# Peptides against a protein of PDB entry 1BH9, part 28

Target 1, 89 residues: chain A of PDB entry 1BH9
Amino acid sequence: FSEEQLNRYEMYRRSAFPKAAIKRLIQSITGTSVSQNVVIAMSGISKVFVGEVVEEALDVCEKWGEMPPLQPKHMREAVRRLKSKGQIP

## One batch from the design tools (peptide)

Design b1_p26_2 (made by RFdiffusion4)
Fold by OpenDDE base, seed 1:
Structure b1_p26_2 (fold): chain B 89 residues (1-89), chain A 26 residues (1-26)
Amino acid sequence: as target 1 above (89 residues)
Amino acid sequence: SLLSPEAAEVLTELTTEFIEEKAREL
């Protein structure tokens, strides 16, 4: 892929859910208040997750001989492959 | 864009599921 495509990929890799949304989501699961550090940590690992999924999806798209933009099938296949490789839980 | 609108929606869904799974470990 071109440098431009990689830069766009990096933009997605650096994206994350708003901290407020993450906090609310976690609290809905745990049933109790969550510290700022936990929210920060979750934001970080979520960012890494997004980056890995997008990168893998680009690889899938290329290997399938297809062109961007990425489609749902690329995203779902990426997650399946990453789980298979043990790179994500 | 690099992601289609539909792909972006799926990514959001997958990320939500990921966070929920991690949160259950807290």
Scores: peptide ipSAE 0.697, ipTM 0.945, DockQ to the pose 0.870
Fold by OpenDDE base, seed 4:
Structure b1_p26_2 (fold): chain B 89 residues (1-89), chain A 26 residues (1-26)
Amino acid sequence: as target 1 above (89 residues)
Amino acid sequence: SLLSPEAAEVLTELTTEFIEEKAREL
């Protein structure tokens, strides 16, 4: 993949879930306020999750004999496989 | 590009679900 493609992906990964949005999402689930440290931790593991899903999706795409860009079916299959491997919940 | 626009949307949905599941464990 080109440097440009990787740069765009990195920008997407960084900007996808701002801390404020994560905080609101967590609080909507727990019903109570959450600490900054929890939000920071969740932001970090979310970025790792995104990286793992994309990496797995690229593998799926290749194994299916297809070419980028990745499509929804690759993303969904990637998550299924990662769950099966116990790498994500 | 690496992700199609549709794939990016799905990735966002999947990430949201991931965060929701982790949050339920708090």
Scores: peptide ipSAE 0.702, ipTM 0.945, DockQ to the pose 0.820
Fold by OpenDDE base, seed 2:
Structure b1_p26_2 (fold): chain B 89 residues (1-89), chain A 26 residues (1-26)
Amino acid sequence: as target 1 above (89 residues)
Amino acid sequence: SLLSPEAAEVLTELTTEFIEEKAREL
């Protein structure tokens, strides 16, 4: 994969879930205010998750003998495989 | 691009579900 593609992915990974959105999501579940540190931690963990899913999806795509770009089926299969491996953070 | 638009959308949903699962553990 090209450096350009990887750079675009990195930008996506960094900006996909703004802290404000994560905070709102967490608070919608917990029903209480969430500290900045919790939001930061969740942001970090989510970025790790995204990175692992994309990496696994690329492997899936290759193993299936298919060509980029990644499709929904690759993403879903990636998560399934990561879960089966116990590699979801 | 690395991800199709549809794949990006699915990734977003999967990540949302992941965060929701983690948040329930707080």
Scores: peptide ipSAE 0.704, ipTM 0.946, DockQ to the pose 0.819
Fold by OpenDDE base, seed 5:
Structure b1_p26_2 (fold): chain B 89 residues (1-89), chain A 26 residues (1-26)
Amino acid sequence: as target 1 above (89 residues)
Amino acid sequence: SLLSPEAAEVLTELTTEFIEEKAREL
């Protein structure tokens, strides 16, 4: 993923993530080609992940009594909390 | 913007790691 792609998500959060980038990333891990359906599934899962992280990060920011925009520490804490809650693996 | 530039970079990293972890389960 690139920062540019993430920015597009921020602007168009209902849009699908770029499939090509996801496909390349998956294939770099598996060492083999992956089906379009796998890419679609991963794209959807990734969107959910990002949405949940950002939502949790906003909650963290608020609970810490801090002001937006979100900072790296909010992102990392969000993931930690979501894992603790079992909301993400 | 909702995210600072630095936060966006970290989110990208976290998302990449997430996908990599899921991909290893395939």
Scores: peptide ipSAE 0.699, ipTM 0.944, DockQ to the pose 0.685

Design b1_p26_2_s1 (made by RFdiffusion4, then SolubleMPNN; from b1_p26_2, 12 letters changed)
Fold by OpenDDE base, seed 5:
Structure b1_p26_2_s1 (fold): chain B 89 residues (1-89), chain A 26 residues (1-26)
Amino acid sequence: as target 1 above (89 residues)
Amino acid sequence: GLLTPEAQKVLDELVEEFIKQLAKQL
């Protein structure tokens, strides 16, 4: 689909990632404080994840013969497929 | 936009789960 729209969305999502929220989330799992570098790394990895999921979701949408905007079902299927391909954890 | 509001919410949830899974490996 629209590469331009995808790019703009990715830029938007990347700029909107709240590091504070990521930090709190990680700490809730690890039970200890997390360094800024870990948060930065996780933020970057998450941004890549978002891009891959959305791109895969667009592919799912197209393969299902549907049109944007993407719906929850496309997002969930995208993740399932990416996992099966070993492209995401 | 490219995603419905509901899809955006799901994406946020997926990101959260993604981070949780990675955090467990720390």
Scores: peptide ipSAE 0.649, ipTM 0.934, DockQ to the pose 0.846
Fold by OpenDDE base, seed 3:
Structure b1_p26_2_s1 (fold): chain B 89 residues (1-89), chain A 26 residues (1-26)
Amino acid sequence: as target 1 above (89 residues)
Amino acid sequence: GLLTPEAQKVLDELVEEFIKQLAKQL
């Protein structure tokens, strides 16, 4: 699928990415206050993660001979493949 | 959109788990 389609989605996700929620989530795990820099870094890494997963999911969808929109099965398969290739944790 | 609402929810869950895993390293 097209980079344009992916780019539009990424722009949307980036604009709506909730840093406040990320901060709360991290703090719930660490049990302590987290710096703004850590939140910013985590936000950036998460955005990259999203892009990689969606891109892989589009590839899965295409290889399965299916059409968008992406479904849960594409997302889950994408993650499996990315982990297998060592591209994500 | 590019994802169904259900797929979006799955993605959100994946992101949350991803962040949790990384946060445990802090």
Scores: peptide ipSAE 0.650, ipTM 0.934, DockQ to the pose 0.863
Fold by OpenDDE base, seed 1:
Structure b1_p26_2_s1 (fold): chain B 89 residues (1-89), chain A 26 residues (1-26)
Amino acid sequence: as target 1 above (89 residues)
Amino acid sequence: GLLTPEAQKVLDELVEEFIKQLAKQL
Protein backbone atom coordinates (compact mmCIF):
# COMPACT_ATOMS: atom_id res chain seq x y z
CA PHE B 1 0.00 0.00 0.00
CA SER B 2 1.02 3.62 -0.56
CA GLU B 3 2.96 5.67 1.97
CA GLU B 4 0.09 8.13 2.05
CA GLN B 5 -2.32 5.41 3.12
CA LEU B 6 0.12 4.20 5.78
CA ASN B 7 0.55 7.74 7.06
CA ARG B 8 -3.19 8.21 7.43
CA TYR B 9 -3.31 4.85 9.18
CA GLU B 10 -0.66 5.97 11.67
CA MET B 11 -2.48 9.23 12.32
CA TYR B 12 -5.67 7.32 12.97
CA ARG B 13 -3.93 4.80 15.24
CA ARG B 14 -2.49 7.62 17.36
CA SER B 15 -5.80 9.44 17.71
CA ALA B 16 -6.95 10.15 21.25
CA PHE B 17 -9.54 8.00 22.96
CA PRO B 18 -11.86 10.00 25.21
CA LYS B 19 -10.86 9.20 28.78
CA ALA B 20 -14.19 10.17 30.31
CA ALA B 21 -16.08 7.78 28.05
CA ILE B 22 -13.64 4.94 28.73
CA LYS B 23 -13.88 5.55 32.48
CA ARG B 24 -17.68 5.40 32.40
CA LEU B 25 -17.60 2.26 30.27
CA ILE B 26 -15.23 0.45 32.63
CA GLN B 27 -17.19 1.54 35.69
CA SER B 28 -20.40 0.26 34.12
CA ILE B 29 -18.76 -3.17 33.94
CA THR B 30 -16.92 -3.28 37.29
CA GLY B 31 -19.50 -1.40 39.34
CA THR B 32 -16.72 0.44 41.18
CA SER B 33 -14.58 3.54 40.74
CA VAL B 34 -11.60 3.27 38.40
CA SER B 35 -8.25 5.01 38.82
CA GLN B 36 -6.81 7.44 36.30
CA ASN B 37 -3.91 5.05 35.67
CA VAL B 38 -6.29 2.26 34.66
CA VAL B 39 -8.07 4.59 32.24
CA ILE B 40 -4.76 5.72 30.75
CA ALA B 41 -3.59 2.13 30.38
CA MET B 42 -6.87 1.06 28.76
CA SER B 43 -6.68 3.98 26.35
CA GLY B 44 -3.16 2.98 25.31
CA ILE B 45 -4.03 -0.69 24.96
CA SER B 46 -7.06 0.24 22.84
CA LYS B 47 -4.88 2.26 20.48
CA VAL B 48 -2.59 -0.76 20.05
CA PHE B 49 -5.66 -2.91 19.39
CA VAL B 50 -6.84 -0.52 16.67
CA GLY B 51 -3.42 -0.63 15.06
CA GLU B 52 -3.32 -4.42 15.00
CA VAL B 53 -6.85 -4.70 13.61
CA VAL B 54 -6.26 -2.20 10.82
CA GLU B 55 -2.95 -3.81 9.83
CA GLU B 56 -4.60 -7.22 9.68
CA ALA B 57 -7.56 -5.78 7.77
CA LEU B 58 -5.21 -4.32 5.15
CA ASP B 59 -3.60 -7.74 4.80
CA VAL B 60 -7.02 -9.34 4.37
CA CYS B 61 -7.99 -6.74 1.80
CA GLU B 62 -4.82 -7.39 -0.19
CA LYS B 63 -5.12 -11.17 0.00
CA TRP B 64 -8.69 -10.94 -1.29
CA GLY B 65 -7.43 -8.96 -4.26
CA GLU B 66 -9.23 -5.80 -3.19
CA MET B 67 -8.17 -2.20 -2.53
CA PRO B 68 -8.87 0.34 0.23
CA PRO B 69 -10.89 1.92 1.63
CA LEU B 70 -11.41 -0.88 4.11
CA GLN B 71 -14.95 -2.20 4.46
CA PRO B 72 -16.76 -3.83 7.38
CA LYS B 73 -16.05 -7.31 5.99
CA HIS B 74 -12.28 -6.66 6.16
CA MET B 75 -12.53 -5.49 9.77
CA ARG B 76 -14.57 -8.46 10.91
CA GLU B 77 -12.32 -10.95 9.12
CA ALA B 78 -9.25 -9.28 10.63
CA VAL B 79 -10.58 -9.77 14.16
CA ARG B 80 -11.42 -13.41 13.46
CA ARG B 81 -7.89 -14.04 12.21
CA LEU B 82 -6.22 -12.23 15.09
CA LYS B 83 -8.24 -14.25 17.59
CA SER B 84 -7.36 -17.51 15.85
CA LYS B 85 -3.68 -16.55 16.01
CA GLY B 86 -4.01 -15.76 19.71
CA GLN B 87 -2.90 -12.16 19.14
CA ILE B 88 -6.02 -10.65 20.68
CA PRO B 89 -8.39 -12.05 23.30
CA GLY A 1 -9.98 7.91 4.22
CA LEU A 2 -8.49 4.47 4.79
CA LEU A 3 -11.81 3.19 6.16
CA THR A 4 -15.31 3.71 4.86
CA PRO A 5 -17.71 5.37 7.31
CA GLU A 6 -19.35 1.97 7.75
CA ALA A 7 -16.01 0.32 8.53
CA GLN A 8 -15.28 3.05 11.09
CA LYS A 9 -18.55 2.29 12.84
CA VAL A 10 -17.61 -1.39 12.98
CA LEU A 11 -14.21 -0.50 14.39
CA ASP A 12 -15.84 1.64 17.09
CA GLU A 13 -18.02 -1.30 18.06
CA LEU A 14 -15.01 -3.63 18.14
CA VAL A 15 -13.12 -1.25 20.41
CA GLU A 16 -16.03 -1.01 22.81
CA GLU A 17 -16.35 -4.78 23.01
CA PHE A 18 -12.59 -5.09 23.49
CA ILE A 19 -12.67 -2.68 26.43
CA LYS A 20 -15.65 -4.46 27.96
CA GLN A 21 -13.83 -7.79 27.82
CA LEU A 22 -10.72 -6.40 29.46
CA ALA A 23 -12.74 -4.53 32.09
CA LYS A 24 -14.27 -7.80 33.24
CA GLN A 25 -10.77 -8.91 34.21
CA LEU A 26 -10.25 -5.97 36.62
Scores: peptide ipSAE 0.644, ipTM 0.934, DockQ to the pose 0.868
Fold by OpenDDE base, seed 4:
Parts: sequence; C-alpha cells; structure tokens
Structure b1_p26_2_s1 (fold): chain B 89 residues (1-89), chain A 26 residues (1-26)
Amino acid sequence: as target 1 above (89 residues)
Amino acid sequence: GLLTPEAQKVLDELVEEFIKQLAKQL
C-alpha cells in the first residue's frame, strides 16, 4: 500500500506519545522513578513499534485480499507475525 | 484514517502492553 499513507500515519502517531504518560506507565511497572533518557528511548522505540505493526498489518491486509482501513484482525495478526519473526518482543 | 477507530484502540492497547513488557526488563 501507499508509503505516503504509512508515513503520514507514523508522523501522526509520533505526536500522540506524551512522555509524561509513558513515564507514569513505566513507573507503575518498575515501582520507582525513571530517568528522562529512558522515557525518551521508550517513546522512540514505541513509535518504531507502531510503524512496524502498521506496516505489517498493511501486508497482512493485502495478503488477505482486503482493503484499508485496517481492522483489529489485521493489527493482531501483524503483531503475531512480527513476534514469530522475532522482529518485536 | 488508515485504521478504523476500533483498530486504533487495539493498537493503543498493543502499545501499552509493549511498553509494559519492556519496562519489566528495566
């Protein structure tokens, strides 16, 4: 599918990752304070994750002979495939 | 958009779980 669409979506998602929220989420898991650098890194990694999932989901959608917009089934299948390939944890 | 609203919600949940998994490794 369109690389432009993917790129635009990735840019959109980049703006939807508030560091404060990520920090709170991490701290809720670790039980302690986390550095700003860790939050920045986690934010960046998460953005990459989103891009990879959406790209894989588009591939799934295409392979299934379907058309966008992507549906939950495409997203879940994408994650499954990426995990299977070892591309995401 | 590229995703349905429901797909977006799923993606958000996936992101949260992704972050949680990585955070457990800190």
Scores: peptide ipSAE 0.650, ipTM 0.934, DockQ to the pose 0.846

Design b1_p26_2_s2 (made by RFdiffusion4, then SolubleMPNN; from b1_p26_2 with A8Q T12D T16R E21Q)
Fold by OpenDDE base, seed 5:
Structure b1_p26_2_s2 (fold): chain B 89 residues (1-89), chain A 26 residues (1-26)
Amino acid sequence: as target 1 above (89 residues)
Amino acid sequence: SLLSPEAQEVLDELTREFIEQKAREL
């Protein structure tokens, strides 16, 4: 796989986390308003999460002897593996 | 593309679930 492609994708994903949407999502769970700092923090860790999942999914895809584009099965397996490793909650 | 459209949808859902889980811990 291409590190450059992964980097480009991560750059794209970093620009795809609207704060307003995250704020609404959090507030739908907590039932109360949340601070801008909480939204920023959540956005940040979400971007890290996405990066780790995609990187792991690429590893899964490669280990399974397959090639991009990544499929749902790669994404779900990536999350399972990351959880088992304790890398994500 | 690096992700299929279907994979992107799954990733979006996984991200949503992640945020929901973290939000419940606030």
Scores: peptide ipSAE 0.710, ipTM 0.946, DockQ to the pose 0.857
Fold by OpenDDE base, seed 1:
Structure b1_p26_2_s2 (fold): chain B 89 residues (1-89), chain A 26 residues (1-26)
Amino acid sequence: as target 1 above (89 residues)
Amino acid sequence: SLLSPEAQEVLDELTREFIEQKAREL
């Protein structure tokens, strides 16, 4: 599908990772406070993760002969494929 | 939109799980 559509989505998602929410989530797992640098790093790798999943989901949608908008089945299949390829944990 | 509202919810869930997995490695 259109790279332009993907780029527009990525620009939109720039504001989808508020530091306060990420900090709370991490601290709920570690049981202790985390540094600002850890929060920034986690925000960064999360944005990369989202980009990879959406790109793979678009590929899945295309391979299945379907059209946007992406549906849950495309997202879940994308993650399965990325894990199989070793691109995500 | 590129994602349906339902797909966005799934993506948010997957992202949360990703962060939780990474956080356990800290």
Scores: peptide ipSAE 0.707, ipTM 0.946, DockQ to the pose 0.865
Fold by OpenDDE base, seed 4:
Structure b1_p26_2_s2 (fold): chain B 89 residues (1-89), chain A 26 residues (1-26)
Amino acid sequence: as target 1 above (89 residues)
Amino acid sequence: SLLSPEAQEVLDELTREFIEQKAREL
């Protein structure tokens, strides 16, 4: 897998976290108003989460001797591994 | 593409769950 592929995906995903949608989601859980700073922080950690999952999934895919595109099995295995490492909740 | 459409759907779901989990910690 190329760094270019991962970089392109990460750049694309950076635009996939609209503040309004995140704010609505958070407020649906907390039941109260959420500050802009919290939304920004949540957006940031969500982007990191996505990046870590995809990177791990690529590693899984490669270790299994497979090629992109990533499949659901790679994503789910990645999450399991990251949780085991304590890297994600 | 790096992710299949199905993988993207899974990722979206995982991301939503992640945010929900973090939101409960606020």
Scores: peptide ipSAE 0.710, ipTM 0.946, DockQ to the pose 0.875
Fold by OpenDDE base, seed 2:
Structure b1_p26_2_s2 (fold): chain B 89 residues (1-89), chain A 26 residues (1-26)
Amino acid sequence: as target 1 above (89 residues)
Amino acid sequence: SLLSPEAQEVLDELTREFIEQKAREL
């Protein structure tokens, strides 16, 4: 798979983490207000997570001899592999 | 696109679960 495809997706995904939504999600879990810095940090690690999952999913798709677009099975397998490798929680 | 609509939905779900897991650690 092309590096360009991954880069384009990552650029798109970077814009798909609105602070307000992340803030609300975190606060729904913690039960208290969350600082802007915590939201920024969470946004950052979430973007990294997404990037790693998509990259792994592309590898899975390729190793299975399949072609894009990626399907749910690629995403779920990617996460399983990344967890197994200890690369994600 | 690189991801099918269904794959994007799964990714969104996985991302939410990831954030929730991290948030519980705060």
Scores: peptide ipSAE 0.711, ipTM 0.946, DockQ to the pose 0.869

Design b1_p26_2_s3 (made by RFdiffusion4, then SolubleMPNN; from b1_p26_2, 7 letters changed)
Fold by OpenDDE base, seed 4:
Structure b1_p26_2_s3 (fold): chain B 89 residues (1-89), chain A 26 residues (1-26)
Amino acid sequence: as target 1 above (89 residues)
Amino acid sequence: GLLSPEAQEVLDELTREFIEQLARQL
């Protein structure tokens, strides 16, 4: 698959992590307020996560002899593989 | 697009779970 397609998607996803939503999510888990720095860090980490998952999913799709659009099965397999590689928790 | 609508929904959920997992370590 083309790097251009992946780059376009990553550009789109960079705008999909509003700080307010991330903050609410974190606070719902921790039960207390979190700093702006934590929110910023989590947002950045999440963007990296999404990029890695999509890249891996494209690899899965290709290895299975299939073509985009990616399907749920590609996404779930990608995460499983990334975990097995130790690339994500 | 690169992802089907259903794939996007799954990705969103996987991302949420990822954040929740990390948040529990704070």
Scores: peptide ipSAE 0.700, ipTM 0.944, DockQ to the pose 0.831
Fold by OpenDDE base, seed 1:
Structure b1_p26_2_s3 (fold): chain B 89 residues (1-89), chain A 26 residues (1-26)
Amino acid sequence: as target 1 above (89 residues)
Amino acid sequence: GLLSPEAQEVLDELTREFIEQLARQL
């Protein structure tokens, strides 16, 4: 797989976690106002999560002898594997 | 792109679930 493709995607995803949206999502779960520090932390953690899932999905795709673009089955398998490895909750 | 449109939708769903799981622990 192309390292450039992965890098481009990661760069794109860095702008896909607007604070306002994350704040609203968290508040919809907690039912109360959330501090900006919590929003910042959650945004950062989420970006790491996405990066790890995509990286694992590429590995899955390759191990299955398939080619990009990644499909839903690769994403779901990636999460399953990451959980089994203890890399994500 | 690196992800198909369908894969992107699944990733967004998985990310949302991930955030919700963490938020419930706050």
Scores: peptide ipSAE 0.698, ipTM 0.944, DockQ to the pose 0.841
Fold by OpenDDE base, seed 2:
Structure b1_p26_2_s3 (fold): chain B 89 residues (1-89), chain A 26 residues (1-26)
Amino acid sequence: as target 1 above (89 residues)
Amino acid sequence: GLLSPEAQEVLDELTREFIEQLARQL
């Protein structure tokens, strides 16, 4: 698949991680307030995660001889493969 | 789009789980 498609999606996804939402999510887990730096870091890491998953999913889709759009099965398989390769926790 | 609506939902779920996993390590 085209890198352009991935790039466009990445740019879109960069705007889909509002700090407030990330902060609330983290705090709901830790039970305490978190610093702005932690939120920023988590947001960045999450964006990288999404990018890697989508890229892997595109590879999965192609390897399976299928065409876009990506389906849930591609996303789940992507994560499984990335974990297997040690690229994500 | 590149992702079906359903795929986007799954991605959001996986992302949330990813963040939750990392947050528990803080």
Scores: peptide ipSAE 0.701, ipTM 0.945, DockQ to the pose 0.842
Fold by OpenDDE base, seed 5:
Structure b1_p26_2_s3 (fold): chain B 89 residues (1-89), chain A 26 residues (1-26)
Amino acid sequence: as target 1 above (89 residues)
Amino acid sequence: GLLSPEAQEVLDELTREFIEQLARQL
């Protein structure tokens, strides 16, 4: 796969986590107001998650002898593998 | 792009579920 493509995608995803949306999502779960620091932390963690999933998905795609663009099956398999390896919760 | 439109949608959902899982620990 292309490291440049991955880098561009990561740059894109870094701007795809609006704090307001994350805050609302967290608050919908906790039922109470969430601090700005928690939102910032969750945003950062989520960006790392996305990066790891995409990298793993690219590896899955290659190991299956397939080519990008990534498909849903690659994404779901990536998450399963990352969980099994203990790299994500 | 690197992801198909459908893959992007799945990734967004997986990310949402990830955040929800962590938020339940707060």
Scores: peptide ipSAE 0.699, ipTM 0.945, DockQ to the pose 0.852

Design b1_p26_2_s4 (made by RFdiffusion4, then SolubleMPNN; from b1_p26_2, 9 letters changed)
Fold by OpenDDE base, seed 5:
Structure b1_p26_2_s4 (fold): chain B 89 residues (1-89), chain A 26 residues (1-26)
Amino acid sequence: as target 1 above (89 residues)
Amino acid sequence: SLLTPEAQKVLEELTEEFIRELAKQL
């Protein structure tokens, strides 16, 4: 896999998740208004998460002897592995 | 694309779940 391609894709993906949606999601859980700083922080953390999942998914894909495009099964397995490694909650 | 449309949708769902878990700790 190309690291440059991955980086470009991650940049695109990270810019795609709207902060408004994050704010609404958090507020639906906490039941209270959430500060912009919390939303910004969560947005940043989420962007890192996305990058780690995609990177792990590519590794999964490769280890399974498969090639992109990545499929749902790669995404789900990536998250499972990251959780088992303690990389994500 | 690096991800299929279906994979992109799943990634979004997984991201939401991730945010939910973190939000529970606020």
Scores: peptide ipSAE 0.714, ipTM 0.948, DockQ to the pose 0.824
Fold by OpenDDE base, seed 3:
Structure b1_p26_2_s4 (fold): chain B 89 residues (1-89), chain A 26 residues (1-26)
Amino acid sequence: as target 1 above (89 residues)
Amino acid sequence: SLLTPEAQKVLEELTEEFIRELAKQL
């Protein structure tokens, strides 16, 4: 898989998560209002997360001898591996 | 598409979980 393909895909995913949804989610956890800066930061971090998961999932798919499109099992395995590597919490 | 619709949904759920985990640290 090429970085170019991943980058192009990420462009389509950059619109997610919507800031409003992120704000709502965070506020549901903290129970208080959240600043715009926190929402922006979380949005950026989330985009990086998505990119890392998809990249890892592609690796999983390849190692399993399978072909895209990626399936739920690839996504879940990717997250498990990233956690084990300490790349994500 | 690089992901199936089902995979996209799972990714969204995983992302929400990720955000929730970080939010707990605020």
Scores: peptide ipSAE 0.713, ipTM 0.948, DockQ to the pose 0.843
Fold by OpenDDE base, seed 1:
Structure b1_p26_2_s4 (fold): chain B 89 residues (1-89), chain A 26 residues (1-26)
Amino acid sequence: as target 1 above (89 residues)
Amino acid sequence: SLLTPEAQKVLEELTEEFIRELAKQL
């Protein structure tokens, strides 16, 4: 990765998936209300997930001899590879 | 931006799928 890529990656890592959306999503699956602690935990876990996917996607992009910005194909390939490595379910 | 707008949308969809998988364990 270039210095510029790493800087943009770190800046992106500051963001998180919206808690309100997470709460609604989990409730739609469980069929009941979800505690604030579960939403907080899932928010943190989802942020880690996003970071790992972006990191893997940058690696994919580089290995394919391409340059950012990342495209859908990089994101999808990243998830496939992370699953293959057993890093995500 | 590090991601294209369409890549950002795909990332959000992949994140939702990830959350769905974990939520099944609750």
Scores: peptide ipSAE 0.706, ipTM 0.947, DockQ to the pose 0.823
Fold by OpenDDE base, seed 4:
Structure b1_p26_2_s4 (fold): chain B 89 residues (1-89), chain A 26 residues (1-26)
Amino acid sequence: as target 1 above (89 residues)
Amino acid sequence: SLLTPEAQKVLEELTEEFIRELAKQL
């Protein structure tokens, strides 16, 4: 997997997370209003999360001797590994 | 595409769970 391919995909994926949706999600959890700065921060963190999961999933796919497209099992395994490494909550 | 449609859906779900977990810490 080329780094260029991954970077291109990450840029594409990062554009698919509207701040409005994130704001609604956070407020549904906190039960109160959330500042714009918090939404912006969470948006950025989420973009990083997506990139890390995809990168880890590609690693999982490769380690399992498989090829893209990535499947749900790769995504779930990626998150499990990232949690184990302490890279995500 | 790098992800199947099903994988993309799972990624979205995992992302929402991630946000929910962080939001609980706010």
Scores: peptide ipSAE 0.711, ipTM 0.948, DockQ to the pose 0.848

## One batch from the design tools (peptide)

Design b1_p27_1 (made by RFdiffusion4)
Fold by OpenDDE base, seed 2:
Structure b1_p27_1 (fold): chain B 89 residues (1-89), chain A 27 residues (1-27)
Amino acid sequence: as target 1 above (89 residues)
Amino acid sequence: SSEKLEEALLKLQETLLETEFAHLEPE
């Protein structure tokens, strides 16, 4: 990764999904209310997942010889590659 | 159970993929 890509990735790493959004998402799946601890845990898991996608997308961007910022095509290709590797279903 | 948790995680992951990339146009 270039220094610019790494810096942008670090900024992303410092961000987090809104708890309310995660809570609503989980509740839509489970059909029941969830505790704060569950929201925190799922927030962390979700961040790790998105982080892995972003990391792969940065690699795609670099391998394609392109410069930041990441574009939708990088994210799409990242997901494709992660699925191919079996890292995501 | 671990099975239910796995199912929830898979559904969450699927939802994340859909919500984050559904707005993207095909290449």
Scores: peptide ipSAE 0.026, ipTM 0.499, DockQ to the pose 0.172
Fold by OpenDDE base, seed 4:
Structure b1_p27_1 (fold): chain B 89 residues (1-89), chain A 27 residues (1-27)
Amino acid sequence: as target 1 above (89 residues)
Amino acid sequence: SSEKLEEALLKLQETLLETEFAHLEPE
């Protein structure tokens, strides 16, 4: 890896979704309060999920001969492809 | 319940894709 690639990876590794926002979003769906452990677990899973979708979306963008930034159509196609591969439900 | 939590996870993921991460810049 180049220094630039390593730096990007480290920044991604250190990033996290806002706990309060995630907690409120989950609670709005479940209709009840959730524990901190649930929020932490959900946040971690979401981070991995988003990373995989973004990676696939960038591949879609490239295969379609288009340039970044990613558009909703790239994200939607990425999800479709990942589902077809069985990587996400 | 486990089912409700799973539903929340899926909806959370959808929400993230459609809002905060709909126009992601490559890292």
Scores: peptide ipSAE 0.147, ipTM 0.650, DockQ to the pose 0.375; fails the geometry check
Fold by OpenDDE base, seed 3:
Structure b1_p27_1 (fold): chain B 89 residues (1-89), chain A 27 residues (1-27)
Amino acid sequence: as target 1 above (89 residues)
Amino acid sequence: SSEKLEEALLKLQETLLETEFAHLEPE
């Protein structure tokens, strides 16, 4: 790995969504109090989901002959393709 | 319930895709 690759990997590995924000969002939808364990689990699943979408979006960006950073159009196309593949609902 | 949690997860995912988030490029 190059120094740049290691840096990107560490950034991804250490990144996380704010627990308080996720908790509030879930409680807004369910209408009930949510445990810390549920927030942790859903945070992890969401991170994996975003990672898969970003990976697909990078592929879209490359196939379109475009350069990073990713744009909303890449993310939208990624979601469309993942749905088409049955990888996400 | 599991159904409500599933709905919450899907809406959370949708919200995350529509908002700015930290740079994620797994290597």
Scores: peptide ipSAE 0.114, ipTM 0.618, DockQ to the pose 0.408
Fold by OpenDDE base, seed 5:
Structure b1_p27_1 (fold): chain B 89 residues (1-89), chain A 27 residues (1-27)
Amino acid sequence: as target 1 above (89 residues)
Amino acid sequence: SSEKLEEALLKLQETLLETEFAHLEPE
């Protein structure tokens, strides 16, 4: 890997949603406190989910013959496509 | 419960999709 590729990988690896925000959001929905392990698991799942949506959105952008950066319309279409494919509820 | 956790996950996903995403570039 080039230095640039390594940097991109490290940035992706280190990226994460704030644990406190995830915890608060989950607790607001469940009405109960959640363990640290649940927060970690949900954070990871959320990261994977966002990654899948972004990947689909990039494909949409390319198929529409458009150039980055991604726009809301790409994200909306990505979600629609993933739903139609049964990838997300 | 697993049902509550699933609900939380779905709501979290919806929340994330409704938030503004930063400018993302292809790899």
Scores: peptide ipSAE 0.074, ipTM 0.568, DockQ to the pose 0.345

